Peptides against a protein of PDB entry 3J47. Designs and how they scored, part 134

Target 1, 121 residues: chain A of PDB entry 3J47
Amino acid sequence: IRLTNQLKSLKGLQSKLKDVVEYLDKVINKELPINHTILGKLQDVFNLLPNLGTPDDDEIDVENHDRINISNNLQKALTVKTNDELMVIYISNLVRSIIAFDDLIENKIQNKKIQEQRVKD
Target 2, 69 residues: chain B of PDB entry 3J47
Amino acid sequence: YEEKEESNLAATKSMVKIAEQYSKRIEEEKELTEEELKTRYVGRQDPKKHLSETADETLENNIVSVLTA

## One batch from the design tools (peptide; made by RFdiffusion4, then SolubleMPNN)

Design b2_p28_2_s1 (from b2_p28_2, 21 letters changed)
Fold by OpenDDE base, seed 5:
Structure b2_p28_2_s1 (fold): chain B 121 residues (1-121), chain C 69 residues (1-69), chain A 28 residues (1-28)
Amino acid sequence: as target 1 above (121 residues)
Amino acid sequence: as target 2 above (69 residues)
Amino acid sequence: ELQALLQKRLEEARKKHQEFLDKVKKLL
């Protein structure tokens, strides 16, 4: 359910971005007049999106280092955080797997002892 | 789309909470492993079984966390 | 660099898991 909702949101965003690109291309080609209303809404979206575009601003605002979020420069810092979280989850799963296997081994040893006792009786 | 975005935001907040709980779960898993070790020495099945069950539950919770992430 | 460090840690974790699995197999 959660993954499906995330995928649906991403697909919706992708579709909207595609529509914007197509609109911009038509404006550049002088095929359509600039729809000021769509452009204004898009500008608002871009202003709300953490700055995707300019690679040059090295101002990694250090304070947001701890939060995983989707947008490029902030997304790079957030990608690092996401990666750290994924590592923690991976290590945790590994540890749980190890413990589960240890228990399985012990259960097998106990079962073997029970069988050996039954053969002696 | 908006409902899904809200759901994703809620999921992200849940992940932060899961990360905090994860540290606690790791400690609980260690405690269970110690009980399992004690059970091997005492030959009692029950503490070892309980440790195994808690380790499995911890593993399941981590898998769910990974799938949510 | 950071991504490479993460990949290295992941590989180390995978190796530890494999070593654990091998120990389990020896006990079975």
Scores: peptide ipSAE 0.440, ipTM 0.851, DockQ to the pose 0.010; fails the geometry check
Fold by OpenDDE base, seed 2:
Structure b2_p28_2_s1 (fold): chain B 121 residues (1-121), chain C 69 residues (1-69), chain A 28 residues (1-28)
Amino acid sequence: as target 1 above (121 residues)
Amino acid sequence: as target 2 above (69 residues)
Amino acid sequence: ELQALLQKRLEEARKKHQEFLDKVKKLL
């Protein structure tokens, strides 16, 4: 469910971005007047996007923002952070799996002992 | 889309909380393993079962964290 | 460096998990 929602959100963002690009192309071609409200919102979004031109600002924003959801350079450092987080989660899952299997082994040993006792009695 | 964006934001906040709780979950998992060890010595099935259940819950929480990441 | 340490830990955990799984399989 969560992954599906994230994927849908990402697809929605991608579609919206495509619509904006298409709108900008129409404005450049003088087919449509510049919608200042859409452009202002896009500029705000772009300003919230880490400056692709300044890798140093991208590092600062990455230190502040852990995750991939924002554009390429920040996305790279956010990808690194996400990879680190995923690695921690993976290690935890492995540890939990080991514990669960240890319990299963112990349960099996107990069941075997109970069966051996029943056969001896 | 907005509901999913809100869900994704909530998931991101949850990841931060999961990172903070991760250490605690690892400790809980260790405690469970110790309880299994103790239960192996005491011969009581209940503590071992509880350890297994908590390990499973810990695994589930990690899987949910991975799926949210 | 930190990423390499995490990768090392991951590999160690994977090895422990595999060894544990092998023990379980032997006991089954």
Scores: peptide ipSAE 0.459, ipTM 0.856, DockQ to the pose 0.009; fails the geometry check
Fold by OpenDDE base, seed 3:
Structure b2_p28_2_s1 (fold): chain B 121 residues (1-121), chain C 69 residues (1-69), chain A 28 residues (1-28)
Amino acid sequence: as target 1 above (121 residues)
Amino acid sequence: as target 2 above (69 residues)
Amino acid sequence: ELQALLQKRLEEARKKHQEFLDKVKKLL
């Protein structure tokens, strides 16, 4: 559910970005006047978005390494943190699995002892 | 879209809380493992079962955290 | 570099998990 909602939000953003590109193309072609209100709001959104650099421009802003990947360049630094968090979660899941299996083994040993006791009675 | 964005923001806030809770969950898992070890020596099935259940719950919470991250 | 370190840690965790699963499988 959560991943599906994140994917839906990303798709909505992608659609809006496509609409903006289409609008800009129409303005360049002199087919439509510039809607200053939409452009201003979009510029505000772009300024609030951590620098959506194209994936090829290596401008690693060094300081924001630690937070989860929302936007591509800051997102690359945030990817490192997300990877660290995912690694911690993976290790924790592994540890929990180990404990659960240890319990299953112990339960099996106890069941075997109970069966051996029943055969002696 | 708005409902999903709100859910994603709530999930992100929950991840910070999960990181704090994760340290606590690891400690709870260790305590359960110690109780299981004690149960293996004492032969009391009930503490062992409780340990297994808490380990499983801890595992589920980690999986949900990964899926939310 | 950092991604490679992360991948290495992930592989180490996967290996530990597999070793644990193998131990459990022997006890079952």
Scores: peptide ipSAE 0.452, ipTM 0.851, DockQ to the pose 0.010; fails the geometry check
Fold by OpenDDE base, seed 1:
Structure b2_p28_2_s1 (fold): chain B 121 residues (1-121), chain C 69 residues (1-69), chain A 28 residues (1-28)
Amino acid sequence: as target 1 above (121 residues)
Amino acid sequence: as target 2 above (69 residues)
Amino acid sequence: ELQALLQKRLEEARKKHQEFLDKVKKLL
């Protein structure tokens, strides 16, 4: 359920972003007048997005490397962290699976021993 | 869309908390494995079952963490 | 470099899991 909701939200965001791009292209081509309200909201969104454009390496604040998917440059550092987290989760799932299987094997061995004892009685 | 976005934000916050608890869960899983080994000697079915159940719970928590990530 | 190390660890974990699964299959 949660994954499905996240996927739906992401798809909705992608669609909206595409619509914004199409609108901006039409404005650039002078096909539509500049809608000040939409531009204002878009500017607000861009101001909330960490600066995508300047590869000035210097202000990558080292402290926030550990926090989830923020916008592109911070998002690259965060993407690395997210990848590390995903890897940790994968390893953990693997370990859990191994333990669960080990328990299953042990249960089977015990069941066989019980059955062998019953046949001897 | 907004309700799902709110749910995703809550999920993300939960994931950070899960990451902090992850190390503790790994240790709990190890303890269970030791109890299972001990149960093989004691013949008590209950500790072995408890180990299996905790391993399953740990697995479920990891799956939820992956889905949140 | 760090990513490559992580991928290597992941592959090692995957191999261990496969070996474990093979042991389970032999016991079944």
Scores: peptide ipSAE 0.435, ipTM 0.848, DockQ to the pose 0.010; fails the geometry check

Design b2_p28_2_s3 (from b2_p28_2, 19 letters changed)
Fold by OpenDDE base, seed 3:
Structure b2_p28_2_s3 (fold): chain B 121 residues (1-121), chain C 69 residues (1-69), chain A 28 residues (1-28)
Amino acid sequence: as target 1 above (121 residues)
Amino acid sequence: as target 2 above (69 residues)
Amino acid sequence: DLEELLKKKLEESKKKLKEFIDKVKKLL
């Protein structure tokens, strides 16, 4: 459910960004007048979005397609935070798995001791 | 979309709280593991079982937290 | 041997998790 909602929000944002780009292209081509109300709302969204540093042309390093694409600079910080949270969850799951294995080993040792006692009786 | 954005914001705030609760749960899990080790030494099964159950509950909560992140 | 190795890995994982949580708390 939550992942589906996040994916739907991302798809909605992507569609809106595409519509804005298409609108800007039409304005540049003098086909349509600038809708100042839509641009103002988009600017407000961009201002509420952590500073998308204007992609300074230089460091579009190709590598990290899998990092959740919500607003690049604070998104980078939020992505680092999300990665950190995911690492915490992963480590926690590992810790619990280790504890569960320790308990299984204990149970096996106890069962073996009980069997050895039953053979001595 | 707004309801989902609000849900994501609430989820992010909940994640901060979950991280704090998680640190506490890790400490609780460690204490339980020490009790299990002591119980192995004393030969009493009941504290070990309770530790195992608490470790499992902590795993489930982490898996649910990952699925909800 | 295997149990001791598992306990060591568990403690290392708990330490990394704690350090990570502290970093996240400092950034918020």
Scores: peptide ipSAE 0.447, ipTM 0.850, DockQ to the pose 0.012; fails the geometry check
Fold by OpenDDE base, seed 5:
Structure b2_p28_2_s3 (fold): chain B 121 residues (1-121), chain C 69 residues (1-69), chain A 28 residues (1-28)
Amino acid sequence: as target 1 above (121 residues)
Amino acid sequence: as target 2 above (69 residues)
Amino acid sequence: DLEELLKKKLEESKKKLKEFIDKVKKLL
């Protein structure tokens, strides 16, 4: 139950993040005007996220770019951090999936044993 | 600039701490999985279930920690 | 067989995670 709720929450976050990326790409490509309302809501979401301090746009060293694409300037260093975190999350989710699968197999084996016992009775 | 660097350093240190906590939780999960395996051989369903539940909880806490980091 | 394969994959995943954590620690 809890794991399923976490997956649902993560999926919702992923969908929202995708929508943000798509919006930002359209703004960069000048296909859509900067919707101040969406940007304001994004800013509110970022402000509700523990302030990934807006480091001023200009001077953030290019070197932190290599650690994966999640959001702007302090977010570049935090993108490295977020990449490591995403990797940890990914591995953790993989490990959970394996454990859940092991439990499922055990439950199937138990059910089979119960069925075999019922057939013998 | 300096305040930003300090914030990044603090964030990075927090990530290391989370990674260490994650590593510890993975080890706890591994121990639980081993006990579950032993329990399966002994035919005791209850200890195995408890081990699986504890492993799932450990993983859940890891995901929450990574999402919060 | 399937359970053993899953356990093997789990151990491999745990090993990869440990290696990643160690890499992050070396970069700090």
Scores: peptide ipSAE 0.447, ipTM 0.838, DockQ to the pose 0.013; fails the geometry check
Fold by OpenDDE base, seed 4:
Structure b2_p28_2_s3 (fold): chain B 121 residues (1-121), chain C 69 residues (1-69), chain A 28 residues (1-28)
Amino acid sequence: as target 1 above (121 residues)
Amino acid sequence: as target 2 above (69 residues)
Amino acid sequence: DLEELLKKKLEESKKKLKEFIDKVKKLL
């Protein structure tokens, strides 16, 4: 359910972005008047999009976790954080899997001991 | 769309909280593994069962965290 | 032998996880 909702939101955003691109193309071609409201909202979106252009190395402030998709650099930092989180989750799943295997092995050993005792009786 | 965007934002905030909870769950899993090791020496099934159950709960929570991520 | 190897791997995995958590806490 949650993944499906995220996917639906992403698809909706993609469709809206496509509509904006089509609108911008029509404006460039002088087919439609410049809708200042759509352009203003798009500019706001682009200004919220952390600058794709300048790979200035320094202050990737770790704090802006929430706006992953807006800019590739912040998205890269957020992707790194998401990758780190996914790595933690992966390690945890691995640890839990190992614990579950240890329990299974012990249960098997106990079952063998119980069977050996029953054969001696 | 808006409801889902709000849900995604809430999900992201929940992921940060899950990372903190995950750290706690790892410690709980470690304690349980030590209890299981002790239980192998003591031969008491009950502590071992409790360890296994807590390890499973920890796994489920990690899977939910992965699905949330 | 196999069980001991699994336990060792578990401890190594727990150690890596703890190190990761400590890194995350340092970044926060």
Scores: peptide ipSAE 0.447, ipTM 0.856, DockQ to the pose 0.011; fails the geometry check
Fold by OpenDDE base, seed 2:
Structure b2_p28_2_s3 (fold): chain B 121 residues (1-121), chain C 69 residues (1-69), chain A 28 residues (1-28)
Amino acid sequence: as target 1 above (121 residues)
Amino acid sequence: as target 2 above (69 residues)
Amino acid sequence: DLEELLKKKLEESKKKLKEFIDKVKKLL
């Protein structure tokens, strides 16, 4: 039950992350205006996400394109981080699922042994 | 900008730390599964169940840690 | 057979996790 809920949560997070990436790509491609509300919510999600990546110090100066790039870089860094976190969660869930299957197999083998003993008696 | 950058760096470091902790927990989970396999040969059901439960708990804690990070 | 397959999947998952951690470490 808990693993299934975690997997569901991870899938939800993955879907949301995909939607964010798709939104960011559309913004980068100028297909959609920067929705400040979505960006703000993403920023909030990302601020709730531990701070992602120092943009390298150097190219501070190119003001407006860089602000969009910094926001995009922050979003990209945050997206990458979120993706990495999702991957970690996904792998964790896979490992848990494998362990749960190993336990299931063990239980089946034990049950089979018990049945074989009962038939032999 | 710098505050956001510093915040981002700190969290990236935190994420790496979480990833390392996660890797360690996966290793612990594997050890637990191996111990369960060993316990399977010993024929004691209780140790195997405990190992399985501990592996599940370890993974659960990892997922919660990643979700809360 | 099934247990061995599960163990193999577990090892593959661990390998993927390690590779992911290594990638994150390279990005830092």
Scores: peptide ipSAE 0.451, ipTM 0.845, DockQ to the pose 0.015; fails the geometry check

Design b2_p28_2_s4 (from b2_p28_2, 16 letters changed)
Fold by OpenDDE base, seed 2:
Structure b2_p28_2_s4 (fold): chain B 121 residues (1-121), chain C 69 residues (1-69), chain A 28 residues (1-28)
Amino acid sequence: as target 1 above (121 residues)
Amino acid sequence: as target 2 above (69 residues)
Amino acid sequence: DLQQLLKKRLEEAKKAHDEFLKKVEELK
């Protein structure tokens, strides 16, 4: 469910980006006038996006943004952080699995001892 | 889309909190394992069971965290 | 550093899991 929602959000963003690109192409081709309101909102979005053109600014925003795919360079460092977090979660799950298995083994040993006692009686 | 974005943002914030809690959960899991070890020596099944249950809860929480990531 | 530590922990956990699986198999 959560992954599906994230995927849907990403697809929605991708579609919106495509629409913006198509709009910009039409404006460049003088087919449509520049919609200042859409352009302003897009500029705001781009300003909120780590500057793909400035690797240094992308690094700073990436250091601040631990996790999410917003823009490619920021996305790279966010991807690294997400990877680190996923690794931590994976290790934790593994540790918990080991503990659960140890308990299972102990329970099995106890059950075996109980059975052996019942056979001796 | 907006609802999912909000959910993703909430999930992201939760993941940061989970990262902090994760260290604590790992410690709790270790304590549970130690309690199992102690229970193995004491012969009381209840502490071992409790340790197992807490380890399972810790695993579930980690799985949920992974699914949120 | 952190990734290496995590990787090390993962490897340790994997070893413990493998040892556990072996013990479970011996108990069957």
Scores: peptide ipSAE 0.440, ipTM 0.852, DockQ to the pose 0.009; fails the geometry check
Fold by OpenDDE base, seed 3:
Structure b2_p28_2_s4 (fold): chain B 121 residues (1-121), chain C 69 residues (1-69), chain A 28 residues (1-28)
Amino acid sequence: as target 1 above (121 residues)
Amino acid sequence: as target 2 above (69 residues)
Amino acid sequence: DLQQLLKKRLEEAKKAHDEFLKKVEELK
C-alpha cells in the first residue's frame, strides 16, 4: 500500500513534469503564451522540491541534506539517510532472525531431550 | 495523489516515531534474549516462549518499517 | 565514520546470522 502510494505520487510528479516540459516547448515555439500563474506555482513547487537539477550553483546547505529522500540532490543526501535507516532496519531484522533461530534451536534441543527421556522410560 | 501524499507524509512522521520505538524494541528483544539464555540454564520454558514471541513481533515490525520506508 | 560503524555492525550481524543458520542446519 505505502509503496504503491509513493509510486503513484512519483508518477503524478512525472506526469506534471512532462506537462511542464510540453508547455515550455510550446512557449519556446511561440505556439502558446506563458501562463504566468501555472509557471509561478510550478516554480514554487520546484523551490520546495529539494534542488533536483543543477548540482553546481547554489550553496547546498550541507546540514539539511541528510533527512528526507524526496528530490534528487537533497534526495541524494536523504538517500544516504534512508540507506542508513534501511541499514538499521536490516540489522534489526537480522538480530530478530537470529533470536528467532536461537529459539528454534532451543525448541529443537528440548524436543530431542523429551524424545531421549521417552526412550529411557 | 493528494491522499497518497498525505499518507506518505503521515508515514514519514510515523517513521521517526518508529525509529524511537525500534530502539526500544531492540532493547526489549535483547532483554528477552537474556531471559531465554537464563531459561535455557534454568529449564523453564515459559520465559523462552515469551522471548521468541517478542522477537517475532520485533521482526514483523521491522519488516513493516522497511516496507514503509 | 558513521557509515563505517554501521557497515561494521552489519558485518557482525551477518556473521551472527550465518553462524545461526549453520546451527539450524546442524539441528535438521
Scores: peptide ipSAE 0.423, ipTM 0.847, DockQ to the pose 0.009; fails the geometry check
Fold by OpenDDE base, seed 5:
Structure b2_p28_2_s4 (fold): chain B 121 residues (1-121), chain C 69 residues (1-69), chain A 28 residues (1-28)
Amino acid sequence: as target 1 above (121 residues)
Amino acid sequence: as target 2 above (69 residues)
Amino acid sequence: DLQQLLKKRLEEAKKAHDEFLKKVEELK
C-alpha cells in the first residue's frame, strides 16, 4: 500500500514535469502562446521545491543533512542519508538472519542428540 | 496524488522512528543470543527457543522496515 | 566515516553468515 502510493505520487510528478517540458518546447518553437496561468503555478511549485538547478554548495542548510530523498541537490544530501539508513537496515537484517541461523543450528544439534539417545535405548 | 504524498511524508517520519527502534531491537537480539548461549550450557531447549523466536521477530521487523524504506 | 563503519559491520555480518552456512552444511 505505502509503496504503491509513493509510486503514484512519483508518476504524477513525472507526468506534470513532462507536460511542462512539452509546453516549454512549444513556446520555444513559437507554436503556442505561453499559458501564463499554468506557468505561474509551475513557477510557484518550483519556488517551493528546494532549488534543483544551482550547484552552489553554500545553501545546503546543515539541518537538512539528516533527511531523505525529496529534490536533487538537497536530494543528493538526502540521498546520502537515505543510503545510510538503507545500509543500517541491511546490516540489521543480516544480523537477524545470522541469529536465526544460529538458532536453527542449535535446534539441529539438539535433534541429533535426541536421535542418538533414542538409538542407544 | 496529494494523499499519497502525505502518506509518504508520514512513512518517512515513521522511518526515523523505526531506525531508533531498530537500534533497540539489535540490543534485544543480542540479549536473546546470550540467553541462547546460556541455554546451550544448561541443555534446556526453552530459553534457546525463546531467543530464536525473538530473533525471528526482529528479522521480520527489519524486513518490514526495508520494504517501507 | 559512517559508510565505512557500516561497511565494516556488513563485512562482519557476512562473515558470521558464512560461518553459519558452513555449520549448517556440516550438520547435513
Scores: peptide ipSAE 0.425, ipTM 0.846, DockQ to the pose 0.009; fails the geometry check
Fold by OpenDDE base, seed 4:
Structure b2_p28_2_s4 (fold): chain B 121 residues (1-121), chain C 69 residues (1-69), chain A 28 residues (1-28)
Amino acid sequence: as target 1 above (121 residues)
Amino acid sequence: as target 2 above (69 residues)
Amino acid sequence: DLQQLLKKRLEEAKKAHDEFLKKVEELK
């Protein structure tokens, strides 16, 4: 469910971006008047998007570094943070798996001991 | 779309919180493994069971964190 | 540094898992 909603949101965003590009192309070609309302909303979206173009702001705040790849540089830092988080989650899952296996082994040992006791009785 | 966007934003905030909790969960998992090891030596099933349960809870939380990431 | 530490922890966890699997096999 959650992944499906995220995928749907990404698809919706992609469709909207495509519509905006098509609109901008029509405006550039003088086929349509500039829709100030759509452009204003798009500008707001672009301003909320981390700046794709300035390589120099290496100091992406640690809080923004954890946010998904919205813009390529901020996105790269956010991707690194996301990768680090995913790595931590992966390690945790492995550790939990190991613990679960240890418990299974112990349960098996106990079951064997119980069977051996029953054969002696 | 809007509901999913809100859900994704909430999920991202939850992931940060989960990352903090993850370190604690790793420690809880270690404690369970030690308790299981002790239970193998002492023959007390109860500490071993508790360790197994805490390990399972830690695994579930990690899976939820992965699904949230 | 952090990734290396995480990788080290992963390797330690993997070793523990392999040792555990070996013990399970010995119990079969």
Scores: peptide ipSAE 0.439, ipTM 0.853, DockQ to the pose 0.008; fails the geometry check

